# Designs tried in a protein design run: peptides against a protein of PDB entry 2YKT. Part 208

Target 1, 231 residues: chain A of PDB entry 2YKT
Amino acid sequence: SRSEEMHRLTENVYKTIMEQFNPSLRNFIAMGKNYEKALAGVTYAAKGYFDALVKMGELASESQGSKELGDVLFQMAEVHRQIQNQLEEMLKSFHNELLTQLEQKVELDSRYLSAALKKYQTEQRSKGDALDKCQAELKKLRKKSQGSKNPQKYSDKELQYIDAISNKQGELENYVSDGYKTALTEERRRFCFLVEKQCAVAKNSAAYHSKGKELLAQKLPLWQQACADPS

## One batch from the design tools (peptide; made by RFdiffusion4, then SolubleMPNN)

Design b2_p26_7_s2 (from b2_p26_7 with E8K L12E E15K A19E D24E Y25F)
Fold by OpenDDE base, seed 3:
Structure b2_p26_7_s2 (fold): chain B 231 residues (1-231), chain A 26 residues (1-26)
Amino acid sequence: as target 1 above (231 residues)
Amino acid sequence: SFEEELAKVEAELEKEKAEVGGTEFS
């Protein structure tokens, strides 16, 4: 029936969230944690490289003919430190505003969706069973009327069952239709949440890249000039 | 630009939030 088809569609939306979306989101969070760890590793390795650059700057400062290049090397290391601080801020936001929040939501969601689906199924079944009962009673009444010497005795009850069946059918169809809209809204809400959180990450990433570009663009002409002057 | 594309996405998300009643999982 139309109501049975719509019921199957509704259940399939909940199943898609539970069996496809939520596991995929858990995997996305895991891949995010791996990416965070790799970026932290890059941060640590970069610190070692620029600490070694500072040592080269110290040696230049001790030289007779390259003292001014010592200051350039120190400035390069300092600009890196500032860029690295921006990366650390971005990583903290990535962890706290995306990964942790998604992990908390997806963990709670399994229980929520199971309860929501069970509630829907229970009420859908209750309405269906009530309809089936009225249809069965109408069928019994019609059999009694056909075998009766006074069929008119059952006419008013037949009309009452027809009206009750029509009303219960309409109630079931409306309930299942609203259930389907609710399920689609639940799915859409989860995708919207993901997009919103990823937009926050994109903003933080843009701020990191902008700050790095600005700092390097400001200093690079000065560093290039220092290398052009023969000592 | 990145800012223009982000502004479009933000406007779409605000419309989506109004249609779905927010971004909460509950």
Scores: peptide ipSAE 0.069, ipTM 0.460, DockQ to the pose 0.735
Fold by OpenDDE base, seed 4:
Structure b2_p26_7_s2 (fold): chain B 231 residues (1-231), chain A 26 residues (1-26)
Amino acid sequence: as target 1 above (231 residues)
Amino acid sequence: SFEEELAKVEAELEKEKAEVGGTEFS
């Protein structure tokens, strides 16, 4: 029936969230934590590289013919330090605004969805059982009427069961329809939350990249000229 | 059709979303 199909669809939405979305979200969080760790590793490795660049700048500053190149190398290391600070700010946001918040929600969600699905199933079954009972009683009444010498004595009661079946069918259809809307809303909220949190990360990532680009664009022409000027 | 019913549900969902205002993942 239409109500049975809509009921199956409703249950399938909850199952999709519980069995597909939430496990995939847990994996996404795990991959995010791995990415965060790798970026922290890049940060550390970059520090070692630019500390070594500072050492090259010290040697240039001690040179009679390359002193000005020492200042250039120090500026390159300082720009890296500023870019690194922006990366650390982005990583803090990535951790606090995305990973932690998703982890908290996905952990609680299994219990919430199980309760929501169970509530829906219980009420849907209650309405279905009440409808089935009325249909069964109508069928019994019709059999009794066909075997009677006076079928007219059952006409009013037949009409009452027909009306009760129609009303209960409508109530069941409405409840299942509303249940489907609710389930789809729950699914959409989860995707929206993920998108919103990823947008926050994207903004912070854009700020990191912009600041790095600005700093490099400001200094790079100066650094490129340093070797062209005859000392 | 099922598609027409889904479209009605989606249209009502957009109305409910506008009323509830919050996209918070509960």
Scores: peptide ipSAE 0.107, ipTM 0.456, DockQ to the pose 0.215; fails the geometry check
Fold by OpenDDE base, seed 2:
Structure b2_p26_7_s2 (fold): chain B 231 residues (1-231), chain A 26 residues (1-26)
Amino acid sequence: as target 1 above (231 residues)
Amino acid sequence: SFEEELAKVEAELEKEKAEVGGTEFS
């Protein structure tokens, strides 16, 4: 029936969230933690490289003919430090605003969805059983009326069962329809949450890239001239 | 049809999203 199909679809939405979305989200979080670790590794390796660049700047500053190049090398290392600070802020946001919050939500969701699905199934079954009972009683009444010498004795009771069946059918259909809307809303909320958290990370990533571009654009012309214009 | 019912639900969800703006799952 239409209500049975809509019921099947409602259950399938909950099953898709529990069996497909949530496991995939857990994997996404795990991959995010790996990515964070790799970026932290880049940060550490970059520090060693630019600390070595500072040492080259010290040697230039101690030279008789290359002192001004020492300042250039120090500026290059300082710009790196400032870019790195922006990366660290982006990584903090990536951890705290995306990974941690997704991890908390996906952990709670298993129990929530199980309870929500069970509640829906229980009430759907209750309404279905109540409908089936009324249909069965109407069928019994009709058989009794057909075998009776006075069928009119049962007419009022037949009408009462017909009305009760119509009402219970409508209640079941409405409940299952609302259940399907609710399930789809639950699925959409999960995707929206993921998108919103990714948007927050994207804003912080944009700030990191912008700051790096600005710092380099300010200094790069000066560094490029340093060898051409000895002071 | 089933597709028509799905489309109605999707339209209602898009309307709800537009009204609420952000949708956090809680």
Scores: peptide ipSAE 0.105, ipTM 0.462, DockQ to the pose 0.148
Fold by OpenDDE base, seed 5:
Structure b2_p26_7_s2 (fold): chain B 231 residues (1-231), chain A 26 residues (1-26)
Amino acid sequence: as target 1 above (231 residues)
Amino acid sequence: SFEEELAKVEAELEKEKAEVGGTEFS
């Protein structure tokens, strides 16, 4: 029936969220944690490289003919330090605004969805059983009427069961329809939450890239000039 | 600061949203 099909679709939405979306989201979080760790590793490795660059700047500053190049090398290291500081701040936001919030959401969601599905199934079954009971009672009444010498005695009761069946059928159909809309809304909400959190990460990433571009664009002409004009 | 740069990016994104005709994530 249309009601049975829509019931199956409703259950499948909840199952898809629980069995596909949530496991995939846990994997996404795990991949995010790996990415965060790798970027933290980049920051650490970069520190060693630019500390070594500072040492080259010290040697230039001690030279008789390359003192100005010492200052350039120090500026290069300092600009990099500032860029890495922006990366670290972006990573904090990435952790706190995306990973932690998604992890908290996913952990709670399994219990919530199980309860929501169980509530829907219980009420759907209750309405279905009530309909089936009325249909069975009407069928018993019709059998009694067919075996009776006075069928008219059962006419009013037959009409009452027909009306009750019609009403219960309509209630079941409406309930299942609303259940399906609710399930789709629950699915959409989870995707929207992911998109919104990823937008926050994108903003933070854009800020990091903008600041890095600004700092490098400001200093690069000066560094190029120092190399072109050997004093 | 990072916060100031973030605020600039947010302002630019808000300006773009206004120009594209507010996609309300309704």
Scores: peptide ipSAE 0.093, ipTM 0.367, DockQ to the pose 0.073

Design b2_p26_7_s3 (from b2_p26_7, 12 letters changed)
Fold by OpenDDE base, seed 3:
Structure b2_p26_7_s3 (fold): chain B 231 residues (1-231), chain A 26 residues (1-26)
Amino acid sequence: as target 1 above (231 residues)
Amino acid sequence: SFMEELEKIEKELEKLKEEVGGTEFS
């Protein structure tokens, strides 16, 4: 029936969230933590490289003919430090605004969705059983009427059961339809939350890239000219 | 009873909704 099909669709939405979305989200969080760790590793490795660049700048500053190139090398290291500080701020935001919040929600969502599905199933079954009982009583009444010498005695009661069946069928259909809309809304809400959190990450990433671009665009022309002017 | 079971599920669901809803699902 239409109600049975809609019921199956409703249960499938909840099952898809619990069995596909939530496990995939846990994997996404795990991959995010790995990405964060790798970026922290880049920060550490970059510090060693630019500390070595500072040492080259010190040697240039001690020379008779390359003193000004020492200042250039120090500026290169300082610009890198500022870019790296911006990366660390982005990583803190990535951890606190995305990973931590997703990790807290995915655990609670499993329990919430299980309870929501159980509620829906319990109420759907109760309405279905009440309908089936009314249909069974009508069938029993019709059998009694067919075997009776006075069928008219059962006519009013037959009409009452027909009306009750129609009303209970309508109530079941409405309940299952509303259940399906609710389930789809729950699914959409979870995807919207993920999109919103990724938008926050994208904004922070854009700020990191913008700051790096600005600092390098300001200094790079000066560094490129440093070797053209013989001291 | 059916009503007592439903009431328990509804109470648990409301508590979980508050816990999940306090986390801004806008």
Scores: peptide ipSAE 0.042, ipTM 0.694, DockQ to the pose 0.093
Fold by OpenDDE base, seed 4:
Structure b2_p26_7_s3 (fold): chain B 231 residues (1-231), chain A 26 residues (1-26)
Amino acid sequence: as target 1 above (231 residues)
Amino acid sequence: SFMEELEKIEKELEKLKEEVGGTEFS
C-alpha cells in the first residue's frame, strides 16, 4: 500500500543517517584530525627551513659584498613568520569550529536517532494495528451476514466499520507522511550543519591565503630587484 | 570572487535554516 511504501521510506531515511551518514561523519572527523596534524607538521618543518634561511641572511650581512642581500633574506623569513601565524589561526578555527563541534554532535546523534525512530515505529504500529483490527472485524461481520437469514440486520454495523477503516487509513497515511517529512528534515539538518561548519573553515582558509598573497605581492618586487643592482 | 561565492552560500544557508528550523542536530 501507499502507507507501507512511505513507512519503508521513512525507516530507510533513519537507517541511512545511522548506518551511512554518522559512520561517514566519524571518518570525516578522523581524516580532519589527520589533516590538522599534517598542517601542524608543515608549520613546524617550515619554521626549521626559514630559521635556516635567517642563518644564511646572517652570513650575507657579515660579508663585504652581500650585506643588502642579508636584509632581503631576513624579510623573506619575516614574511613567512606572518604567513605561518595566519595558518596557526586557521588551524585553531579548523579544530574548534569544525572538528570539535562535529565530534560532539555525532556522539550524541546515535542515541537521539534511535529514540526518534523507535517513537515513530511504535506509533506507526499502533495505528496500523488499530486499522487491521477494524478490517478483521468487518471481515467477520460480512461472514456472519452471509450466513444469516436476515443480512440487513448487519448493514448499519458494516457501514460503521467501513467508515472507521476509512478514517483510520487516513490517520495512518497522514502520520506516515509527516514521519517521512520529519525524517527528511533530520537528514537535511545534518548536511546543513556540515556545510555551515565547512563554510566557517573556508572563511578562515581564505583569510590565510589572502594574507599570504598580500604579503608576498608587497615584498616580491623588492626581493627580485635586490640582485639586479650591481653592488 | 571566492568571498562573493561564500556570501551567496551563507545566504542560501540562512534560507535553509528558516525552512528546516535550524541546522542543529542532537
Scores: peptide ipSAE 0.054, ipTM 0.536, DockQ to the pose 0.751
Fold by OpenDDE base, seed 2:
Structure b2_p26_7_s3 (fold): chain B 231 residues (1-231), chain A 26 residues (1-26)
Amino acid sequence: as target 1 above (231 residues)
Amino acid sequence: SFMEELEKIEKELEKLKEEVGGTEFS
């Protein structure tokens, strides 16, 4: 029936969220944590590299013929420090605004969806059982009427059951239809949440990249000229 | 009864909505 098909569709939406979306989201979070760790590792490794560059700048500053190149090397290290600070800010946002929030949601959502599905199933079954009962009573009444010498005695009751069946069928169909819309809304909400959180990460990433580009674009011409200019 | 089961489920859902903290999943 239409109601049975719609019921199956509704259950499948909840099942898809619980069995496909939520596990995939957990994996996404895990991959995000790995990415965060790797970026933190980059920051640490870069610190060692640019600390070594500072040491080269110190040596240049101690020289008689390369003092100005010491300042250049220090500027290179400083620009790096500023870029890394922006990366750290991005990582904090990535952790706090995406990973932590998704992790909190995914655990609660599993329980929520289970309860929501159970509610829907319970109400759907109750309405279905009520319909089936009315149909069964009508069938019993018709059987009694067919065996009776006075079928007219049961006519009013037959009409009442027909009307009750029609109403209960309509109520069941509406309930299942609304249940399907609700389930689709729950699915959409989860994807929207992911998109919104990823947009926040994208904005922070853009700020990091913009700052790095700006700093390097400002200084690189000066550094390139430093070796051409006699001391 | 059906009503008792439904009430129990609704109470659980309400609790879970509160725990989610009024986020877009409520």
Scores: peptide ipSAE 0.041, ipTM 0.700, DockQ to the pose 0.076; fails the geometry check
Fold by OpenDDE base, seed 5:
Structure b2_p26_7_s3 (fold): chain B 231 residues (1-231), chain A 26 residues (1-26)
Amino acid sequence: as target 1 above (231 residues)
Amino acid sequence: SFMEELEKIEKELEKLKEEVGGTEFS
């Protein structure tokens, strides 16, 4: 029936969230943690490289003929420090605003969806059983009427069962339809949350890249000319 | 009874909604 098909569709939405979306989201979080760890590793390695660059700047500053190049090397290291600070802010946001929040939600969501599906199934079954009972009683009444010498005795009761069946059928169809809309809304909400959180990360990443570009664009012409002027 | 089972499920759902908070996943 239409109601049975819509019921199956509703259950399939909940199952898709529980069996496909939530496991995939857990994997996404795990991949995010791996990416965060790799970026932290890059940060650490970069610090060592630019600390070594500072040491080269110190040596230049101690030289008689290359003092101004010492200042250039220090500026290069300082710009890197500022870019690195912006990266650390981005990583902190990535951890706290995306990974932690998704991890907390996905764990609780499995329990929530299980209970929501169970509620829907319980109420759907109850409404279905009540409809089936009324249909069965109408069939019994019609059999009694056909075997009776006075069929008119059952006419009013037959009409009452027909009306009750029609009402219960409509209630079941509406309930299942609303259940399907609710399930689709639950699915959409989860995707929207992921998109919004990823947008926040993208904005923070854009700020990091913009700051790096700005700082380098400001200083790079000066650094490129530093070797052209022999002191 | 059906009603008792439904009430138990509803109480569990309300508790879980509070735990998840009024967030986009609730």
Scores: peptide ipSAE 0.044, ipTM 0.730, DockQ to the pose 0.128

Design b2_p26_7_s4 (from b2_p26_7, 11 letters changed)
Fold by OpenDDE base, seed 2:
Structure b2_p26_7_s4 (fold): chain B 231 residues (1-231), chain A 26 residues (1-26)
Amino acid sequence: as target 1 above (231 residues)
Amino acid sequence: SFVEELKKIEEKLEKEKKEVGGTEFS
């Protein structure tokens, strides 16, 4: 029946969220944590590299013929420090605004969805059972009427059961239809939440990249000039 | 399209990269 098909579709939406979306989201969070760790590793490795660059700048500053190049090397290290600070800010945001919030949501959602599905199934079954009962009683009444010398005695009761069946069928169809819309809304909300959180990450990432580009674009011509025109 | 916009950004970045001449460590 149409109601049975829509019921199956509704259950499948909830199952898809619980069995596909939520596990995939947990994996996404895990991959995000790995990415965060790798970027923290980049931070540490970069510090060592630019500390070594500072040492080269110190040597240049101690030289008689390359003193100005010492300042250039120090500026290169300083620009890197500023870029790295922006990366650390982005990482804090990535952790706090994306990973932590997704982790909190995925833990709550498993229980919520199970309860929501169970509630829907219970009410759907209750309405279905009530319909089946009315259909069964109508069938019994018709059998009694066919065996009776006075079938008209049962006519009013037959009409009442027909009307009750029609109403209960309509109520069941409406309930299942609304259940399906609700399930789709629950699914959409989860994807929207992910998109919104990823947009926040994208904005913070854009700020990091912009700041780095600006700093390098400002300083690079100066560093090139210092190499071209030895004082 | 989004893809066309990305290509334009990539082309711009490649031009900017070429204008930033390599420091010849001679």
Scores: peptide ipSAE 0.006, ipTM 0.270, DockQ to the pose 0.019
Fold by OpenDDE base, seed 4:
Structure b2_p26_7_s4 (fold): chain B 231 residues (1-231), chain A 26 residues (1-26)
Amino acid sequence: as target 1 above (231 residues)
Amino acid sequence: SFVEELKKIEEKLEKEKKEVGGTEFS
């Protein structure tokens, strides 16, 4: 029946969230933690590289013929420090605004969805059982009427069961329809939450990239000229 | 594009919601 099909669709939405979305989201969080660790590793490794660049700048400053290049090397290291500070801010946001919030959400939603599905299944079954009972009673009544010398005696009661079946069918269909809309809304809400959190991360990433580009664009012409000027 | 794919997903979900609301279950 149409109601049975819609019921299956509703259950499949909940199952998809619980069995596909939630595990995939847990994996996404795990991959995010790995990415965070790698970016922290980049920051650490970069610090070592630019600290070594500062040492080269110190040596240039101690030379008689390359003193001005020492200042350039120091500026390069300082710009890097500012870029890395922005990366650290982005990483804090990535952790707090994405990973932590998704981790909390996925843990809470598993329990919520299980309860929501169970509630839906219980009420759907109750309405279905009530319908089946009315259909069974109508079938029994029709058998009694066919065996009776006076079938008209059962006519009014037959009409009452037909009406009751129609009403219960409509109630079941409406309930299952609303259940499906609710399930789809729950699925959409989870994807929207992920998109919104990823947008927050994207904004912070854009700020990191913008600041880095700005700082480098400002200084790069100066650095490029440093070797062209004969000392 | 990624944005177009998201829009298609949204449109599909909205269509499915409307189809469920309009179905006279006979």
Scores: peptide ipSAE 0.011, ipTM 0.321, DockQ to the pose 0.074; fails the geometry check
Fold by OpenDDE base, seed 1:
Structure b2_p26_7_s4 (fold): chain B 231 residues (1-231), chain A 26 residues (1-26)
Amino acid sequence: as target 1 above (231 residues)
Amino acid sequence: SFVEELKKIEEKLEKEKKEVGGTEFS
């Protein structure tokens, strides 16, 4: 029936969220934590590299013929320090605004979805059973009427059961339809939440890249001229 | 398409890398 098909579709939406979306989201969070760790490792390695660059700048500053290049090397190290600070801010945002919130959400969601599905199934079954009961009683009444010498005695009751079946069928169809819309809304809400959190990360990443580009674009021409223009 | 736009950006970045990389220590 139409109601049975829509019921199957509704259950499949909940199953898809529980069996496909939530496990995939847990994997996404795990991959995010790995990415965060790797970027923290980059920040640490970069510090060592630019500390070594500062040491080269110190040697240039102590030289007789390369003093001006010492200042250039110090500026290079400082600009990269500022870029790394922006990366650390982005990583904090990535952790706090994406990973932590997704982790909290996915943990609570398993219980919520199980309860929501169970509630839907219980009410759907209750309405279905009530419909089946009315259909069974109508069938029994029709059998009694066919065997009776006075079929007119059952006419009013037959009409009452037909009306009750029609009403219960409509209620079941509406309930299952609303259940399907609710399930699709729950699925959409989860994807929207992911998109919104990823948008926040993207904004912070854009700020990091913009600041780095700005700083390097400002200083790079000066650094490129340093070897051509001995002071 | 978005993929074509990304390819254009990649090609631009590769050209910019070649232009900046030329300071051989002579």
Scores: peptide ipSAE 0.005, ipTM 0.268, DockQ to the pose 0.017
Fold by OpenDDE base, seed 5:
Structure b2_p26_7_s4 (fold): chain B 231 residues (1-231), chain A 26 residues (1-26)
Amino acid sequence: as target 1 above (231 residues)
Amino acid sequence: SFVEELKKIEEKLEKEKKEVGGTEFS
């Protein structure tokens, strides 16, 4: 029936969220934590490299013929420090605004969805059983009427069961239809939440890249000319 | 479209890459 098909579709939405979306989201969070760890590793390695660059700048500053190149090397290290600060801000946002919030949500969501599905199934079954009972009673009444010498005695009761069946069928169809819309809304809400959190990360990442580009674009022409001017 | 936006970004990147000359070790 239309109601049975809509019921199957509703259950499939909940199952898809629980069995496909939530496990995939957990994997996404795990991959995000791995990516965060790798970026922290890059940060640490970069610090060592630019600390060594500062040491080269110190040596240039101590020389008689390369003092101005010392200032250039220090500026390169300072620009790196500023870029690194922007990266750290981005990583903090990535952790706090994406990973932590998704992790908290996905853990609570499994329990919520299980309860929501069970509630829907229980009420759907209750309405279905009530409909089936009325249909069975109408069939029994019709059999009694066919065997009776006075069929007119059962006519009013037959009409009452027909009306009750029609009403219960409509109630079941509406309930299952609303259940399906609710399930689709729950699915959409989860994807929207992921998209919104990823958009926040993307904005912070864009700010990091923009700041780095601006700083390097400002200084790079100066650094490129430093060796052309003999002191 | 997303593809058109990506193409514009790629074209911009390629233009900027040509403006950044290499430094030689002297």
Scores: peptide ipSAE 0.006, ipTM 0.259, DockQ to the pose 0.019

